# Peptides against a protein of PDB entry 3S8F, part 74

Target 1, 157 residues: chain A of PDB entry 3S8F
Amino acid sequence: VLTLFVAVPSLMTAFTVAASLEFAGRLRGGRGLFGWIRALPWDNPAFVAPVLGLLGFIPGGAGGIVNASFTLDYVVHNTAWVPGHFHLQVASLVTLTAMGSLYWLLPNLTGKPISDAQRRLGLAVVWLWFLGMMIMAVGLHWAGLLNVPRRAYIAQV
Target 2, 166 residues: chain B of PDB entry 3S8F
Amino acid sequence: DEHKAHKAILAYEKGWLAFSLAMLFVFIALIAYTLATHTAGVIPAGKLERVDPTTVRQEGPWADPAQAVVQTGPNQYTVYVLAFAFGYQPNPIEVPQGAEIVFKITSPDVIHGFHVEGTNINVEVLPGEVSTVRYTFKRPGEYRIICNQYCGLGHQNMFGTIVVKE

## One batch from the design tools (peptide; made by RFdiffusion4, then SolubleMPNN)

Design b2_p13_1_s3 (from b2_p13_1, 7 letters changed)
Fold by OpenDDE base, seed 1:
Structure b2_p13_1_s3 (fold): chain B 157 residues (1-157), chain C 166 residues (1-166), chain A 13 residues (1-13)
Amino acid sequence: as target 1 above (157 residues)
Amino acid sequence: as target 2 above (166 residues)
Amino acid sequence: FLLELRQKLEEIF
C-alpha cells in the first residue's frame, strides 16, 4: 500500500534540480516560460552530459514506479523492460554524470583547459551517447511490453 | 533584495514540489485505473508456501514427475513443477485444453525463472518457496518455458515445454 | 520471525 510513497523523495529531488536549472537559466538571461532552457550553457559538455542524463532519468523514474507496483510489476518483471529501465538509470544518468564530471575535473586537476576541438568532440560524444541510449531504452521497453524475456536469447514475439 | 530573491526561489521550489506531487498522483491513478480495468491480466499473489529444497526431490508431490499432474476437480489440475539446473520437470508438461491449471513451482538448487511464451505466466522460482500460478490454456499446442533468471553456466539452454492437448 | 516480518512487510508495501 505504501510502496509508491518511495517515489516522493525521488520526485522532490528531481524537480529541485530542475528548479535549480530554471533559476540558473533565468540568471543567464533566459526569459519566458521556456526561454531559460536556451540560456543554459549547452556549449559545455560538463553541463550537457549530466543534464541529458537527467532527461533520460525522467522516463526511467516513471518506470521505477511501475516496477515498484506489485500488480504492474507482474507485467514487466524479468522482461526486456527491466534492462531498459536500468540503462536509463545507470547507463544514462550515472554514466553521463560521470562523463560530465570528468570534463570538469580533469581541466581543474591538470590546470590545462580543454581545447575548443576537445570541447566540440566532447559535446558530440555526449549527444551521441544520449541518442543511442534513448533508442536502446525505447526498444527494450517496447520489447518488454511484448513479453520478451530478460536474460534469454529467444522470444516468440 | 535578498528577501525578495529568497521568496522567489521558494515559490519556484514550491511549484516544483507541487508538480512532483501531482505527478505522483497521476502515476497512482494510472495504476489504479489499470488494476480496475485490466484485472484479467493481473494474477494475485498467493499465500507464501515453503518447502525444503534439500528433500523436495526425494519426497512429496515434486518427487515423481510421472505424478506431477494431479486432477483436483472437474477440468481442474495442479501441476507440480521443478525448475532445476538446467531444466524443468516434468518435461513436457501435458495438460488439457480449457482446464484450469494451477502450477506449483519450486527449485531444489538455485533461483530460476518460469516464463511461458504465449502466456502471461512469468514468475521467479526460489528454493524453499513455492510459486503458484493459475492459468487456463485456451489454445492447444506447445508452449515453451524459458528461464529468465540467471542460474549458472547452462542458463541459456534451460527450456521446458508445456503441451496442451485437445 | 523473518517470515512473519516479510509477510507483514508485504502487506504494507
Scores: peptide ipSAE 0.000, ipTM 0.781, DockQ to the pose 0.012
Fold by OpenDDE base, seed 4:
Structure b2_p13_1_s3 (fold): chain B 157 residues (1-157), chain C 166 residues (1-166), chain A 13 residues (1-13)
Amino acid sequence: as target 1 above (157 residues)
Amino acid sequence: as target 2 above (166 residues)
Amino acid sequence: FLLELRQKLEEIF
């Protein structure tokens, strides 16, 4: 029962980050209920990567609540659902955050700004990575619900 | 102005915190809905039962595969299953159709999985612990057991069979 | 005792 209460501070943290993004977007001239989103620096891979990671974390976090449920865990445990979950968490959120951090850190460490071509390539990389992760994650979660086992090369389905 | 910015941030945070709480309830509702519509797939947690993995092959109900299937009632059986590197014992497991089967599963070596295709039986098998699963096979035939927990070099080839007889 | 404690904790969490 207490395990589900962990969702409270987790959600509080996640949406505090969202609040910071909203504030930043509004400072950049965004207005209205959603206009602040468009005002964020979507042309910077150092920004886009971790934000895409956060977006991937939303379904992952929802899955975390499912996995934390002792009743529902019996349905999904050691099925393809589990790798679907941690690919969103590790291969999406953590990895994209690391990518974004590098796009910021390397120019600062070397003193050399990234070229426009490098910036565009970086954007392509992080968006394609995100898209691929979402497709794979949806597939894995779906397969898991169909009782496809984890760590097996063969399944009845 | 830093103070003005802090006040603005607090206003947004309050809104998003309210949203977070709302989402918490949404997730709880979704869990409740899932349970209401998919309860047939839920296996309740059993009692903690312990066994000595170092002697389980030599003595006790798991020691003899020929005696692994024990009739406990007119239409009730207990099956003592060992998951080991790299297979299951007994193999095949033979049970009658329509009987209530209680699987008592443990391991003499490392952690394994016990996933029965075509069923909702899916448990981890830990050395020193006994996994208990109750199931009734309604359809005769062969059901494949898959190890879904990494257990070593032969993990990918670790399979068993349950044969349900008419 | 530790096994009982573990079981109790698993019921709570």
Scores: peptide ipSAE 0.000, ipTM 0.771, DockQ to the pose 0.012
Fold by OpenDDE base, seed 2:
Structure b2_p13_1_s3 (fold): chain B 157 residues (1-157), chain C 166 residues (1-166), chain A 13 residues (1-13)
Amino acid sequence: as target 1 above (157 residues)
Amino acid sequence: as target 2 above (166 residues)
Amino acid sequence: FLLELRQKLEEIF
C-alpha cells in the first residue's frame, strides 16, 4: 500500500524533472518535439550522469510497482529479479547521481576546472557504467522471470 | 519575463502530466493483460496458522518425518515440512503425480525459504507460523527445494528434494 | 513480447 502510494508522487517528481529538462533544452535553442534533448549539455559528465540515472530509474520504478503487487510479487519475490531492481535503483540512479555531483563538487572545492582529458574520461566512465548496469539489469530481470532464485549459487534453469 | 517563464513551464508540465496519465493506463492495461492471459494461476496463501516452534519437533504433525505425508482424499495429500538449519524434512518428500498437494511448512529455528525449482512454489517460512501452499505436480521426477532466505553459515548448502512418482 | 513472456512463464510455473 505504501509503495503504491509513494509511486504517485515519485512519478510526479520524475515528470517535473523531465519538464525542467525540456524547458532548459528549449532555452538552449532546442526546437521541436525532441530537439530540446539534443540541446542539453551532453558534453558535461555532471549532467550526463544523473540523466542516465533517471533513465535507469524508469524501468526500476516500474519494477517497484510490480514488486508491490501481490500477484506479480509471487512470481518475482526472492528471485534474481529483485537484485535487478535494486541495481537499477541504487547502482544506476543513486550511483550515477553521486558521480555527477562529484564532477560538479570537486572543481568547486578545488577552485580548478577539470581538464578536457578528465572531462572525456568522465563521460566514458559514466556511459560505460550505464551500459554495464543495463546489461546486468536485463540479465537479472530475465533470470528472475526464469525462476532463478536469489541468494543461491545454483539453479535448475 | 517571470510570468512568461512560468507559463512556459506550466505548459511543459501539463504535457508531461498528460503523458504520465497515459502511461499509467498503458501499464495497468499491460498488467491486466498479463494476468488475464496467465494460465499457471496464483497459489493463494492459506489461513493464518500458528505453531509453537519450541515444541514442533516433539509433538504434532511435524514431529515424525515418516508420517509427514498424509493422504486426505483420493487424490489429495497434506505434507508437513520442516525447514531448519540447514535442511528440510522429510527429505526426500515423496508424492504421487497428479495429486493435489498441500504443503504445511514451518520452522523450528529461524526464517528460511522454500523455493521449489520448476514450480511456482516460493514462500518464506517463519518460526511460529505455518506456510500453506497448494500445488499439483503434473510431471514426474525430482524437484529441488532451495532456501532463498539467508538463514546462517550453512544457507548456501540448504537443499531438499521432492520426488514425484508416477 | 507479452506472448513470449507468458509462454516462458507457463513453462516454469
Scores: peptide ipSAE 0.018, ipTM 0.764, DockQ to the pose 0.016
Fold by OpenDDE base, seed 5:
Structure b2_p13_1_s3 (fold): chain B 157 residues (1-157), chain C 166 residues (1-166), chain A 13 residues (1-13)
Amino acid sequence: as target 1 above (157 residues)
Amino acid sequence: as target 2 above (166 residues)
Amino acid sequence: FLLELRQKLEEIF
């Protein structure tokens, strides 16, 4: 019940953020239905990181609804599905947002912009993190559906 | 300028609201898909039954492992299982193939898991509560019971066995 | 404290 309750404001927030991104993209010269996406500052790890986190949060949020479902939870509860959900929410959204925040915060606190090399490295780190996290998350969800138990080092699958 | 900006934002918000509604339907569809493909054989939750965890080892149907398997009908058994730190009782659990088995599982100490490999039996076991699970083993052999809820230092080694006899 | 922290960060980075 609580999960479903908090899902509503979370969804509202998500789509509000998306609207803000569209507006920002259009201000940056993006046109058309999807052109605003390309116009966003994808060269800035401080931007890319939290956006990738948000993208990972979408399936994670959907999974949260599944986990909160009384009937569906019977299938996934205490399986590898659950840590898969956690990694999308915490290790993806929260962690990437933290990373992105640092890429913005430190330069602003010190007054020193990051070098181009640092920027490129940051982008690489963020994208690789996201990719790895998605692979792991998909694997965990899949394993969970195959009845791989949580908190066990062995499984009969 | 600010007013114009607000109007523009509103227009984009309307679009995203439409998208949001569409996504809700997608999520519902995904849930429906999950239900349709993965809910086969789900064991419904039984009625809530309470026991005293402090006396469950001393008296009642869980007290004697030798009496844990009770035949309740020609092809029906009730098995009273204790999950404890760190194992299961009785161990092994011996049941006949093709019989309907009603597991009544409880704990005298802390929360444990009861996950039977090769089956859809997967329940948490709480002290003071009786978990009831119904299952019919179609194949003879050994089925491992795994604790999938952290219960202490010996959690990772907490295993049991169900032996299904022909 | 935050001002001191900023100063320290400016020295390190």
Scores: peptide ipSAE 0.006, ipTM 0.753, DockQ to the pose 0.013

Design b2_p13_1_s4 (from b2_p13_1, 5 letters changed)
Fold by OpenDDE base, seed 3:
Structure b2_p13_1_s4 (fold): chain B 157 residues (1-157), chain C 166 residues (1-166), chain A 13 residues (1-13)
Amino acid sequence: as target 1 above (157 residues)
Amino acid sequence: as target 2 above (166 residues)
Amino acid sequence: FMLKLREELEKIF
């Protein structure tokens, strides 16, 4: 029980970000329990990318609790579950955040705003990346539960 | 205006933090419930057992593959398995159906995996340590052992077989 | 979600 309290700082950080998003959405005219979500700038790839990363991070973080549990880790360790987990953490959150950062950074460094075409392309890239990562991650987690090993080219299933 | 904004943010933060703490306890409770009501088919050893990887091939219970399967009771066996680059010893491992099998697995060289298909047996094998797993095969047949920890150039071809006899 | 998670974990054990 005490070991799982290690997750508290991470949860505090994550939900502070969520609080900031809610506040921002409400400032943008969003109302109600969920209206603030729609009010967020979903037309900006610099915003969408890290938010999609956060969405992927939620199940990944939950999986972290599983992986940190001795008895549960025995079930998933060295199976396809593990790469499924870190693809949510690294290849989704970290990578999408990096992508989003670039969409902000490059225009600022060059002093040139992105064109509408570039913006649309950016949105397509981050959404396709997220979709692909979610499909792969779900597949890997499922395969892991079906006892597909990692670091092996064959499996019984 | 800034003060009002900060107060609003703080209120949202408190709400989300309360939610996060609640979820933490839900996760803990869920794990506890699962462990209390369900069990895995494999029972690991409770204590760490050490061996000398430099002599494990020469002396002791892992030295002779012909003596690797030891009957410890009427329906109980201990199997001393070596995982090495690049295979398993003995190979095949022959055990009776329905018997309680205790696998004692170690490595003379590098870290390997011991993943038995069709079972929940899946452990890392470290040189100098003995991995212990207990399992009962209910169905006769062949079970493939897969190395799921990278161990060198021949890793992809490192397989073993457990033959469960009626 | 938590109920579903419980169900899935119960299937594993």
Scores: peptide ipSAE 0.012, ipTM 0.775, DockQ to the pose 0.023
Fold by OpenDDE base, seed 1:
Structure b2_p13_1_s4 (fold): chain B 157 residues (1-157), chain C 166 residues (1-166), chain A 13 residues (1-13)
Amino acid sequence: as target 1 above (157 residues)
Amino acid sequence: as target 2 above (166 residues)
Amino acid sequence: FMLKLREELEKIF
């Protein structure tokens, strides 16, 4: 049980970021309990990408706690559950953050702002990426719970 | 104005920290509940047993596949299994239905997996260590052993079979 | 290096 306290720093970091987003949304005119979400700059792929990554990271983090538990890890270890976890953590958060950073970095490096068409395309790419990752992650976690082995092309179920 | 803003930010941060802590407790509670109510699905860790991977093929209980299945009591067996690149021995592993089987699994070469389909047997096999798994097969038939840990070029073809006899 | 990188990126975008 005490091993699970390793999750505290990660949770603190995650929710600090969430708090910052809430504050930013409220500064942008968001009102109410959830109205601040709509006030965030969802038209900017540099913002949307890492935020979507964070959203994927939430269930991934929960899974991390499961994976860190000796008793529960026996259920999921070396099953499709594990790559499902990885894809949420790396292919979602890290990758989307990298994508988002490029949408910020390139205009700043070149001094040339992205066109509206590029912006819209970027948004489409980021959202499609996120959607695909969520579908895959859910599938992998589900398969893992059905005892589908990791690193194998054969499964009974 | 700056002071008020700072206090507001701190309040939000404290709120989220409280939430994070609450979630931690939820997860801990879930684990505790699962452990308390679903003990049959949890295999406790055994004692660490070590072997010399360089000699395990030459001497000891893993050396002869024909002697790998040892009856240790009434309806109780120990099976000494080697996972190697790229297969298992003995193969097939023949055991009686309804018997309590203790698998003692080790590797002479690299890390392998030992995943038995249709069961909850799923362990990593490390050279120099013995993985111990206890299981009782209730249904006769063939159970496939799958290596779920990358072990080299032939990893994808590394399979074994457990034959449960009536 | 950064100047060169900028120049190359300007060609692409």
Scores: peptide ipSAE 0.005, ipTM 0.774, DockQ to the pose 0.013
Fold by OpenDDE base, seed 5:
Structure b2_p13_1_s4 (fold): chain B 157 residues (1-157), chain C 166 residues (1-166), chain A 13 residues (1-13)
Amino acid sequence: as target 1 above (157 residues)
Amino acid sequence: as target 2 above (166 residues)
Amino acid sequence: FMLKLREELEKIF
């Protein structure tokens, strides 16, 4: 019940953020239905990181609804599905947001912009992190559906 | 300028609201898909039953492992299982193939898991509460019971066995 | 504290 309750404001927030991104993209010269996406500052790890986190949060949020469903939770509870969900929410959204925040915060605190090399490295780190997290999360969800138990080092599958 | 900006934002928000509604349907569809493909053979939850965890080892149907398997009908058994730190009782659990088995599982100490490999039996076991699970083993052999809820230092080694006899 | 932190960060970065 609580999960479903908090899902509503979370969804509202998510789509509000998306609307803000569209607006920002259009201000940056993006046109058309999808052109605004390309116009966003994808060269800035401080931007890319939290956005990738948000993307990972979408399936994680959907999974949260599954976990909160009595009948569906019976299938996935205490299986590898659960840590898969956690990694999307915490290790993806929270962690990437933290990373992105640092890429913005430190330069602003010190008054020193990051070098181009640091920027490129940051982008690489963020994208690799996201990719790895998605692979792991998909694997964990899949394993969970195959009844691989949580908190056990062995399984029949 | 600010007013114009607000109007523009509102227009984009309307679009995203439409998208939001569409996504809700997608999520519902995904839930439906999950239900259709992965809920076959779901074991219904039993009635809530309480026991005293402090006396469950001393008296009652869980007290004697030798009496844990009770035939309740020609092809029906009730098995009274204790999950404890760190194992299961009785161990092994011996049941006949093709019989309807009603597991009544409780704990004398802390929360444990009862996950039977090769089956859809997967329940948490709480002290003071009896978990009831119904299952019919179609194949003879050994089925491993795994504790999938952290219960202490020996959690990772907490296993049991169900032996299904022809 | 925040000012001091900034100062220290400026030394590192």
Scores: peptide ipSAE 0.012, ipTM 0.747, DockQ to the pose 0.013
Fold by OpenDDE base, seed 2:
Structure b2_p13_1_s4 (fold): chain B 157 residues (1-157), chain C 166 residues (1-166), chain A 13 residues (1-13)
Amino acid sequence: as target 1 above (157 residues)
Amino acid sequence: as target 2 above (166 residues)
Amino acid sequence: FMLKLREELEKIF
C-alpha cells in the first residue's frame, strides 16, 4: 500500500524533472519535440551522470510497482529479480547522482576546473558504469523470471 | 520575463503530466493483461494459522517426520514440513505424481525460505506461523528445496528434496 | 519486454 502510494508523488517528481530538462534544453536553443535533448550539456559528466541515473530509475520504478503487487510479487520475491531492482535504484540512480555531484563539488572545493582529459575520462566512466548496470540489471531480472533464487549460489535453471 | 518563463514551464509540465497519466493507464493495462493470462498459476494465501515454535517438534503433526505425509483424499495429501537450521524435514518428501499437495510449513527456530525449484512454490517460513502452499506435481522426479532467506552460518547449505513418484 | 515476461511466466505457472 505504501509503495503504491509513494509511486504517485515519485512519478510526479520524475516528470517535473523531465519538464525542467526540456525547459533548459529549449533555453539552450533546442527546438522541436526532441531537439531540446540534444541541446543539453552532454559534454559535462556532472550532467550526464544523474541523467543516466534517471534513465535507469524508470524501469526500476516500474519494477517497484511489480514488487508491490501481491500476485506478481509471488513470482519475483526472493529471486534474482529483487537484486536487479535494487541495482537499478541504488547502483544506477543514487550512485550516478553521487558521481555527478562529485564532478561539480570537487572543482568548487579546490577552486580549480577539471582538465579536458579528466572531463573525457569522467564521461567514459559514467557511460561505462551505466552500460554495465543495464547489462547486469537485464540479466538479474531475466534470471529472476527464470526462478533463480536470491541468496543461493546454485540453481537448477 | 518571469511571466513568460512561468507560462513556458507550465506548458511543459502539463504535457508531461498528460504523458504520465497515459503511461499509468498503459502500465495498469499491461499488468491486468499479464494477470488475466496467468491467473491459473496463482496460489492464494492460506488462512492465518499459528503454532507454538517451542513445542512444534514434540507434539502435533510436525513432530514425527514418518507421519508428515497425510492422505486427506483419494488424490489429496497434506505434508507437514519443518524448516530448521539447517535443513528440512521430512527429507526427502515423497509424494505421488498428479496428486494435490497441501504443504503446511513452519519453523522451530528462525525465519527460513521454502523455494521449490522448478515450481512456483516460494514462501517465507516464520516461527509461530504456518505457511500453506497448494501444488500439484505434474512431472515425476526430484525437486530441490532451497532456502532463499538468510538464516545463519549454514544458510548456503540448507537444502531439501521432494521426490515425486509415478 | 512484456512478451518475454509472458513467456517466462508461462514456464512458471
Scores: peptide ipSAE 0.015, ipTM 0.752, DockQ to the pose 0.017

